Peptides against a protein of PDB entry 6FRK. Designs and how they scored, part 126

Target 1, 411 residues: chain A of PDB entry 6FRK
Amino acid sequence: NEEVLNAMLKEVCTALLEADVNIKLVKQLRENVKSAIDLEEMASGLNKRKMIQHAVFKELVKLVDPGVKAWTPTKGKQNVIMFVGLQGSGKTTTCSKLAYYYQRKGWKTCLICADTFRAGAFDQLKQNATKARIPFYGSYTEMDPVIIASEGVEKFKNENFEIIIVDTSGRHKQEDSLFEEMLQVANAIQPDNIVYVMDASIGQACEAQAKAFKDKVDVASVIVTKLDGHAKGGGALSAVAATKSPIIFIGTGEHIDDFEPFKTQPFISKLLGMGDIEGLIDKVNELKLDDNEALIEKLKHGQFTLRDMYEQFQNIMKMGPFSQILGMIPGFGTDFMSKGNEQESMARLKKLMTIMDSMNDQELDSTDGAKVFSKQPGRIQRVARGSGVSTRDVQELLTQYTKFAQMVKKM

## One batch from the design tools (peptide; made by RFdiffusion4, then SolubleMPNN)

Design b2_p16_8_s4 (from b2_p16_8, 11 letters changed)
Fold by OpenDDE base, seed 4:
Structure b2_p16_8_s4 (fold): chain B 411 residues (1-411), chain A 16 residues (1-16)
Amino acid sequence: as target 1 above (411 residues)
Amino acid sequence: LEELKLLKEILELLSE
């Protein structure tokens, strides 16, 4: 039993290391899991794999919990949020995402660009802010980030802004000058929250970077970016461990809406390849799919039409990038669709929908759409001509529909 | 959950 446990733990440890979990944390987790598993309970015929997975899950949840409550802005107050992080961490983009998040929640939100080091930083912030209709402040002439931050904070305080986000300079390396600048800015504006933005794609370097920031600046919150890429998010555990600060949000793409509140359970489930069913449910609920009840009732009766398939394709398209949706499904890794395949998959969906747009209501609403087309092959030719596709493309769509309809009948 | 299963199945078939 101990050998089996050790073998399974070795596999889990390997998977966690491949997920960019820091080696020290993996070792600690291994020992904690060993201590939490009663070998006697494993002898009782329970699925040993499930028990180990549960123990691992529980210990990972503890590693993501810093034991401190996340800072939250106070409604009707002026909340100053200072962002810190390396260049390329997605800090500037994340400032805009957070501002947009709060704005959509009805907070009076603004952005300050105190990045004087990077040429075009203010232009980039201004572009993002303007697209999102977020008020912004910055300077093209002032080189002191302390002055810009102070003036911007004062301006927006006087205008009764509730969320005042300050983007600071990033550097390519941990430089003492950067940390001194950050401290000077922090002292001048007295932020209510300091957010460290970390790129998850840096893998094993996450701990060292997060620690370097925490040792110099009073980081109170963490935001992890680039979780849409090859990064499995193990670096997030390192950030929490090093900063002793909660992850408050995650960045899940390049779009301003690719930003969500951090949820521990879904995140750990995704990290373990268990999928993010909760995030998928939340995403489905956000779509306000009013007709979901009618569809569910049809599915219970084993009825599935081409129209029902079309509606599902519309829902998928509304969910955003297909790779993100797949990454929420258990057993579909984030790598299942390379970035190139995502655009192609969306193009395929759009093509299928365009074919269905050339179908009539009798064809779309038939409980056996494939049979309607098989009985009258002239319908295939009509639809093909109407949609500008080959008869083969229509037949392929009907074949896919038939597969779906058969799956629904088995449900 | 049934809708999510269907979406999963759709996604699986689209990935083939």
Scores: peptide ipSAE 0.023, ipTM 0.594, DockQ to the pose 0.088
Fold by OpenDDE base, seed 2:
Structure b2_p16_8_s4 (fold): chain B 411 residues (1-411), chain A 16 residues (1-16)
Amino acid sequence: as target 1 above (411 residues)
Amino acid sequence: LEELKLLKEILELLSE
């Protein structure tokens, strides 16, 4: 039993290391899991694999919990949020995402660009803020980030803003000058929260970076970026361990909406390759798919039309990046769709929808759409001409539809 | 749950 446990733990430890979990944390987790597993209970015929997975899951949940309550803004107050992080961490983009998140929730939100080091930092922030209709402050002439931050915070306090986000300079490396500048800005504006932004793609370097920031600046919150389909996010555990601060949000892409509140359980489930069924359900519910009841009722009766397939394709397109959706489904590997394959998959969906846009209501609403086309081959030619595709492309669509319709009948 | 199963199968088919 101990040999089996050790073999399974070795496999899990390897997978966690491949997920960019820090080697020290993996060792600690292995020891904690071994201590938590009763070998006598494992002898009683319980599914050893499930027990080990559950023990690993529990220990990973503990590693993500710093034991400190996340800071939350107070409604009707002026909340100053300072962002810190390395250049390329996605800090500036994350400032805009957080501002947009609070604005969409009805908070009076603004952005301050206190990055004087990077050429075009203010232009980038201005562009992002303007696209999101977020008020912003910055300077093209002032070089002192302390002055810009102080003036901007004062301005927006006087205008009764509730969320005041300050973007600071990043650097390519941990530099003492950067930390001194951050401390000067923090001392001047007295932020209610300091958010460290970390790139998940830096892997094993996450611990050292997060520690360096925490040792110099009073980091109270963490945001992890670049948690796209390929980043398993093991570096997030290292960030929490080093900063002793909660992860409050995650960035899941480049779009302003590719930003979500951090949830421990879904994150750990995804890290272990179990998927995120809860997040998938939440995401489906957020789409306000008014016709979901009608579709579910049709599915219960084994009815599936080309129109129903079209509506599902529309729903998938509304859900955003396919890689994220697939990563929420248990058993889909994170590598299932490369970034190149996602754009191609979206193009395929759009092509299929364009073919269906050339179909008539009789064809779309038929419970046996493939049979309608098989009985009258002239319909295939009409649809092909109308959509600018080959007759083969229409036949491939009908073949896919037939596979779906057969699957629905088995449900 | 049934809708999620259908979405899964659609996504699987689109990945082929």
Scores: peptide ipSAE 0.024, ipTM 0.619, DockQ to the pose 0.132
Fold by OpenDDE base, seed 3:
Structure b2_p16_8_s4 (fold): chain B 411 residues (1-411), chain A 16 residues (1-16)
Amino acid sequence: as target 1 above (411 residues)
Amino acid sequence: LEELKLLKEILELLSE
């Protein structure tokens, strides 16, 4: 029994290391799981795999919980939020995402660009802020980030803003000059929250980077970025362990809406390849698919048209990056689609939709669309010419439709 | 749940 436990724990440890979980955390987790598993209960014929999975899940949940309550803004107060992090971490984009999140929740939100080091930082922030209709402050002439941050915070305090987000300079590496600048800015503006932005794609470097920031500035919150379908979430555990600060949000893509509050259970479930059914349900509900009732009724009757397939492709496109959606489905591992494969899959969907845009209502609304085309091959040639594709591409679409329609009939 | 099943199946077929 101990040999079987050790073998199964070795597999779990390998999978966690492959998910960029820090080797120290994996070792500690292995010891904690061993101590939590009753070997006598394992002998009684209980599903050993489920018991180990549950123990691993419970210990991963503890690793994501720093035991500190996350800071939350107070309504009717002026909340100053300072962002810190390396260049390329997604810090500036995350400032805009957080500002947009609070604005959509009815908070009076603004952005300050205190990045004087990067050429065009203010223009980038201004572009993002203007697109989102968020008030912003910065300077083209002032080179001291302390002055810019102080003036911007004072201005927006006087205008009774509730959420004041300050973006600071990043560097390509951990540099003493960066940390000194961050401390000077923090001392001048006295932020209510300091947010460390971390790129999940840096893997095993997450612990060392997060620790370096926490050792220099009073990081109180973490935001993890680039948690697209490829980002191994293991770096997030390292960030929490090093900063002793909660993850408050995650960035899931490049769009301003690719930003969500951190949820522990869905995150750990996804990390273990168990999927995120709750997050998938939430995303489907957020789409306000008004015509869902009519589609559900058709599906219950085993009816599936080319129009129904088109509407489903539109729904998939509205849910965001395809890799994220797949990564929410149980049994699709985090590595199921590479970034290249996501763009290719979205391009494939768009191509299929463009072919269907050249179909008529009789073809789209037929309960046997493939048979309509098989009976009159001239329709394939018309659709191919109308959409600028080959007759083979139209036949491939009809083959896919037939597979879907057969599957719906088995439901 | 049926929509999620259909979505899963669509996604599975698109991934093949």
Scores: peptide ipSAE 0.025, ipTM 0.627, DockQ to the pose 0.131
Fold by OpenDDE base, seed 5:
Structure b2_p16_8_s4 (fold): chain B 411 residues (1-411), chain A 16 residues (1-16)
Amino acid sequence: as target 1 above (411 residues)
Amino acid sequence: LEELKLLKEILELLSE
């Protein structure tokens, strides 16, 4: 029994290390799991694998919990949120994502660019803010980030903004000058929350970087970015351990909507490769896909039309970012995300839907849509002309439909 | 669960 336990723990430890979990945390987890598992209870015929998985899950949940309640903005107050992080961490993009998140929730939100070091930082922030219709402040002439931050915060306080986000200069390297500048900005604006933004892809370096920031500035929150990539998010555990601060949000792609509140259980489930079945169920339930009873009934009868496919594409588009959906599905690992930018996948769906918008009801509602087109090739040409695509694109859609319809018949 | 399977299959086919 101990040999089996040790073998399973070795597999888990290997998987956690491959997920960029810090080696010290993995060692500690292994010891904690060993201490939590009663070998006598394991003898009682309980599924040893499930017990170990549960123990591992429980210990990972503890590692993500800093034991500190996350800061939340107060409605009707002026909440100043300062962002800190290395250059390339996604800090500037994350400022815009957070601003947009609060704006969509009905908060009066604004952005301040206090990055004077990076050429075009203000233009980038301005571009992102303008696209999202978020008010912004910055300077092309002022080089002191303290002045810019102070003026911007004062301006937006006077205009009764509720969420005032301040982006600061990042550096490629940890420089004492950067930390001093950050402290000067923090002292000048007196932020209600300091958010450390970290890139999940940094792996084992996450601990040292997160600690360096926490030792210099009063980091109260963490945001982890680039969880859409090959990064399994193990570095996030290191950041929590080092900062003793909660992860409040995660960035899951390049789009402004690729941003979600951090949930411990889904994150750990994903880290373990279990997927987020619960979050997926919740998201499906939120979509009120109850209208899919008719679809489920058709699927049970092995019927699948081009219209049914179109409706499914609409449902997928309503679910939001593909990266989030895929990240919730067990076994949709990193390989799927590596093959397509989310924007490309959405553009592909939209193109397919545009082709189907040029189809008639007889074509859409046929139980054998591909056969309808094969019998009358003139239909392909009509649809191609109507949608502004090639006949090849229509044939490709019909080929995809045929694959789906065959899968449904096998269900 | 069946709907999720279908969505998964759709996404898989779109990734090809």
Scores: peptide ipSAE 0.019, ipTM 0.420, DockQ to the pose 0.144

## One batch from the design tools (peptide; made by RFdiffusion4, then SolubleMPNN)

Design b2_p17_1_s1 (from b2_p17_1, 7 letters changed)
Fold by OpenDDE base, seed 2:
Structure b2_p17_1_s1 (fold): chain B 411 residues (1-411), chain A 17 residues (1-17)
Amino acid sequence: as target 1 above (411 residues)
Amino acid sequence: VEELKELHNILLELSEL
């Protein structure tokens, strides 16, 4: 029994190390799991694998919990949120994502660019903010980030903004000058929350970086970025351990919508390769896929129309990036869809929808749409002309629909 | 869970398209 436990723990520890979990945390987890597992209960014929997985899961949940409640903005108050982090961490992009997230929730949100070190920092922030219709402040002439931050915060306080996000200078390395600048900015604006932005792709370096920031500035929240890549996010555990601060959000791509509130259970499930069943359920529920009960019922009855396929494509597009959806399903790691394939897949879905927009109700609502087109080939030419595509593209869509409808009939 | 599996299979097939 002990040999089996040690073998399984070795496998789990290897998987956690391959997921960029810090070696010290993996060692501590191994010790905690060993102490939590009753070897006598393992003798009783319980699924030893499930028991170890549950114990590992429980200890990982504890490692993600800093024991500190996440700061939350107060509605109707002025909440100053200062961002700190290395250059290339995705900090500036994450400022825009957070601003957009709060704006979409009906918060009066703004952005301040206090990055005077990086040429074009303000242009980048301005571009992102303008695209998202977020009010912004910054300077092309002022070189002191303290002045820019102070003036920007004062301006937006006077304008009764509720969420005031301050982007600061990043550096490629931990430099004392960067930390001094961040302290000066923090002292001047007195932020209600300091957010450390960490790149998940830095792996084992996450602990040392997170600690260096926490030792210099009062980091109260963590945002982990680049969780759309091969990085399984194990570095996030290291950031929580080092900062003793909760992860509040994760960045899951480059799009402004590739940003979500951090959920402990889904994150750990994903880290263990269990998938995010809960987050999939939540995302499915958030989509009001109640309209999909009607679709699921139609699917169960072997009925599938081109309209039903169109509605499914709309639902997939509403669910966000397809790689994220797949990555939420057990057994489909994030590795299945490279970023390139995702944008291509979404563009392909949009193309298919544009073809279907040129179909009539008789074509869309037919229980055998392919047969409607096969009986009257002139319909293919009409749809092709209407959608600006080739007759081949319409035939490919009908071929795909036919495959789908055949699958539905086998369900 | 079955509905999620069905959605999964649908999504998988859509990803292979």
Scores: peptide ipSAE 0.007, ipTM 0.327, DockQ to the pose 0.074
Fold by OpenDDE base, seed 4:
Structure b2_p17_1_s1 (fold): chain B 411 residues (1-411), chain A 17 residues (1-17)
Amino acid sequence: as target 1 above (411 residues)
Amino acid sequence: VEELKELHNILLELSEL
């Protein structure tokens, strides 16, 4: 039994190392799992594999729990959030993603660019902020990040912003000058939260980087970036261990919507290759698919309208990129949709929704929408003119709807 | 879980449209 346990633990340890989990954490996990497994209970015919997987899962959950409650912004207050991290960590992009996340939640959110070191940092932030309709502050002439951060924070406090995000300079290496600059900015603006942004793709270097930041600035939160299909995210465990700070969000791609609240169980499930079924369930539940029961009931009755299809497209658009959804389903690799196909698919969905926005309630609520259009071809021309598309585009939508409604009837 | 899987297959098919 001990040989079998040691062999299985060796496989798990290898898989965790291949997932970029720090070797010290893997050793500690191995010892903790050995201590948590009763060898006598394993003798009783319980599925040894399930028991070891559960023990490993439980110990990984403890490794991502710093024992510290995550900072949360207070509604109706001015919450200053300072971002720190290396150049290339995705810090600037993550500032925009977090700002957009809070803006979509109905927070009065703004961005400050205090990165004076990188040429075009302010232009990049301005471009991202403008595209997301997020108010921003920065300077092309001021070189002191402390002045920019202080003026920007004061401006947005006076304008009663609730979420004030400050992006700071990154460096290619850990430089004392970077840490001094970050400390000066932090002292000047007195942030309510300091967020360390870490690239998951740096693997075993995550611990040393996260520790170096925590030793210099009071990091209270971690955001892990590049948790797209190439990074298994084991470095996130190292960041939590080194910073003693919770992961609050993860970045899962390049789009502004490729950003989600960190969830421990889904993350560990994905790390173990179990898939993110729970995070998918939770993401589906967070969408307030309150009509899921009503939809499932309609689907069980073989009823599917153009309105039901429109609502499903809205749900897909709220869930974000389909690659994320697929990458949450066990057995669907993140490589299933190339990044190019995803933006094109979302643009296609948005085009289809725009066509449906030109339909009337009789067309949308018909259980045989395609037949409504086939009986009165003048409806296709009306919808095509209303949405600025070809009659062919409307016919393609109706063909797709018909295929889908036929599948629903077979369910 | 099966109903969610069905919903996901439905959503997947909708995205391939």
Scores: peptide ipSAE 0.008, ipTM 0.345, DockQ to the pose 0.069
Fold by OpenDDE base, seed 1:
Structure b2_p17_1_s1 (fold): chain B 411 residues (1-411), chain A 17 residues (1-17)
Amino acid sequence: as target 1 above (411 residues)
Amino acid sequence: VEELKELHNILLELSEL
């Protein structure tokens, strides 16, 4: 029994290391799991695999829980949120994502650019804020981030903003001058929350980076970015362990909507390759796929048209990065679509939609669209000419449609 | 849950494309 436990724990530890979980945390997890498993219960014929998986899951949940309640903004108050983190961590993008999140929730939200070190920092923030219709402040001439932050906070306090987000200068590396500047800004504006933004893609360096920030500034919240990349999210555990601060949000992509509140259990389920069914439900519900009720009723009746397929492609494109959607599905690893494959897949969907845009209503609304084309091959040539594709591309689309329509008929 | 299974199945087939 102990040999079987040790073998399974070795496999789990390997998978966690491959998921960028810090070696120290993996060792601690292994010890905690060994201590939590009753070997007598394992002897009683209980499913050893399920027990170990459950013990691993419980210990991972503890590793992302710092035992500290996350800071939340107070409605009707002026909440100052200061962002800190390295350059390239996604800090500036995350400021815009958080501002947009609160704006969509009906908070009066604004952005301040206190990054005077990076050329074009204010232009980038202004561009992002303008696209999202978020009020912003910054300077092209003031070089002191303390002055800009103070003036911006005062301005937005006087205008009764509820969420005041301050983006600070990032550096390419941990430098004492960065921390001194951050401390001066923090002392001047007296933030209600300091958010550390961490790039998950730095893998094993997450712990050392997060610790270096926590040792110098009073980090109260963590946001983890780039979880859509090759980073399997193990760096998030390192951030919590080093900062002793909760993860409040995660950045899951480059879009302003690729941002979600951190949920411990769904995150650990996803990290273990169990999928995120809850996040998929939430994302489907946020899309107001009310128009899909009619589709779902058709699917239940074994009806599937080329128009129904077109609408599904539109829905997938609206859901954002297809890799994220697949990564929410149980049994699809986060690695299933590389960023390169995602753009190619979206381009492929768009090509298929362009072919369908050249179809007529009789072709699109037929419950046997493939048979309509098979009976009159001249339709294939018309659609091919209309969409600027080969007759083969149209036949491939019809072959795909036929597979879907056959699957729907078996449901 | 059934709606999600249907969406899941559609997405699965799309992933095989």
Scores: peptide ipSAE 0.008, ipTM 0.347, DockQ to the pose 0.064
Fold by OpenDDE base, seed 3:
Structure b2_p17_1_s1 (fold): chain B 411 residues (1-411), chain A 17 residues (1-17)
Amino acid sequence: as target 1 above (411 residues)
Amino acid sequence: VEELKELHNILLELSEL
């Protein structure tokens, strides 16, 4: 029985190491699992594999829980959130994602660029902020990040902003000068939360990096980025262990919407290759897919309209990148869509929706929308003019719709 | 679970468009 336990634990430990879980954490987990498993209960004919998997799952949940409640912004207050992390961690992008998340939740949100080290940092932040319609502050002339951060925080406090996000300088390496600059900024602005942004793809380096930041600044929250890549996210456990701070969000792609609240159970389930069925169910429920039962019924009857296609495009856009959905379903590999294809696909969907916004109810609700347009070609010209696209773009949409409606009829 | 699979297949087909 002990030999069987040791063999199964060796397989689990190997899989966790292949998932970028830190070797010390894997060793500790192995010891904790051994202490939690009664060998006598394993002798009684219980499914030994399920018992070990459950014990491993429980210990991984404990590794992701620092025992500290995550900081949350207070409504009607001025909440200052300072971001820290290395260059290339996705910090600046994550600032914009978090700002956009809170803005979509109805918070008065703004961004401050206190990165004076990187040429074009302010332009990059300004571009991201402008695209998201988020107010921003920064300087092209001030070189002291403390001055910029202080002035920006004061400005947005005076304008009664509720969420004030401060992006700081990153470096390619852990340097004392970076940590001193971060500490000076933190002391000047007195942030309500310090968020450490970590790239999950750095694997075994996650522990040492996260510890170096926590030892210099009072990191209270962690955001893990690039969990849509080849990284299975085991580095997230290392970040929690080193910072003793909760993961509050994860970055799951390059789009501004590729950002979700961290959920422990779904994340560990995904890490173990069990899939994120709960996170899929939650995303499906957040979409108010009550309208999709009606769609599934229509599809079962071989009916599919341009409106039904529009609603599905809205659902895809609300769910975020399709690779995230696929990567949440057991048996679908993360490699199904390359990152480049997703942004292009989302831009294409938005273009198609803009074309459909220029259609009338008779065109949208027709069970043979393509035939409505083929019978009256003047409709194509009207829609093209209304949406600012070519007649060819409208014909391409109708061709895609026709292909889909033909597939639905074969179901 | 079957409805989720059907929805998933629909979304797959839409993503391939």
Scores: peptide ipSAE 0.007, ipTM 0.340, DockQ to the pose 0.076

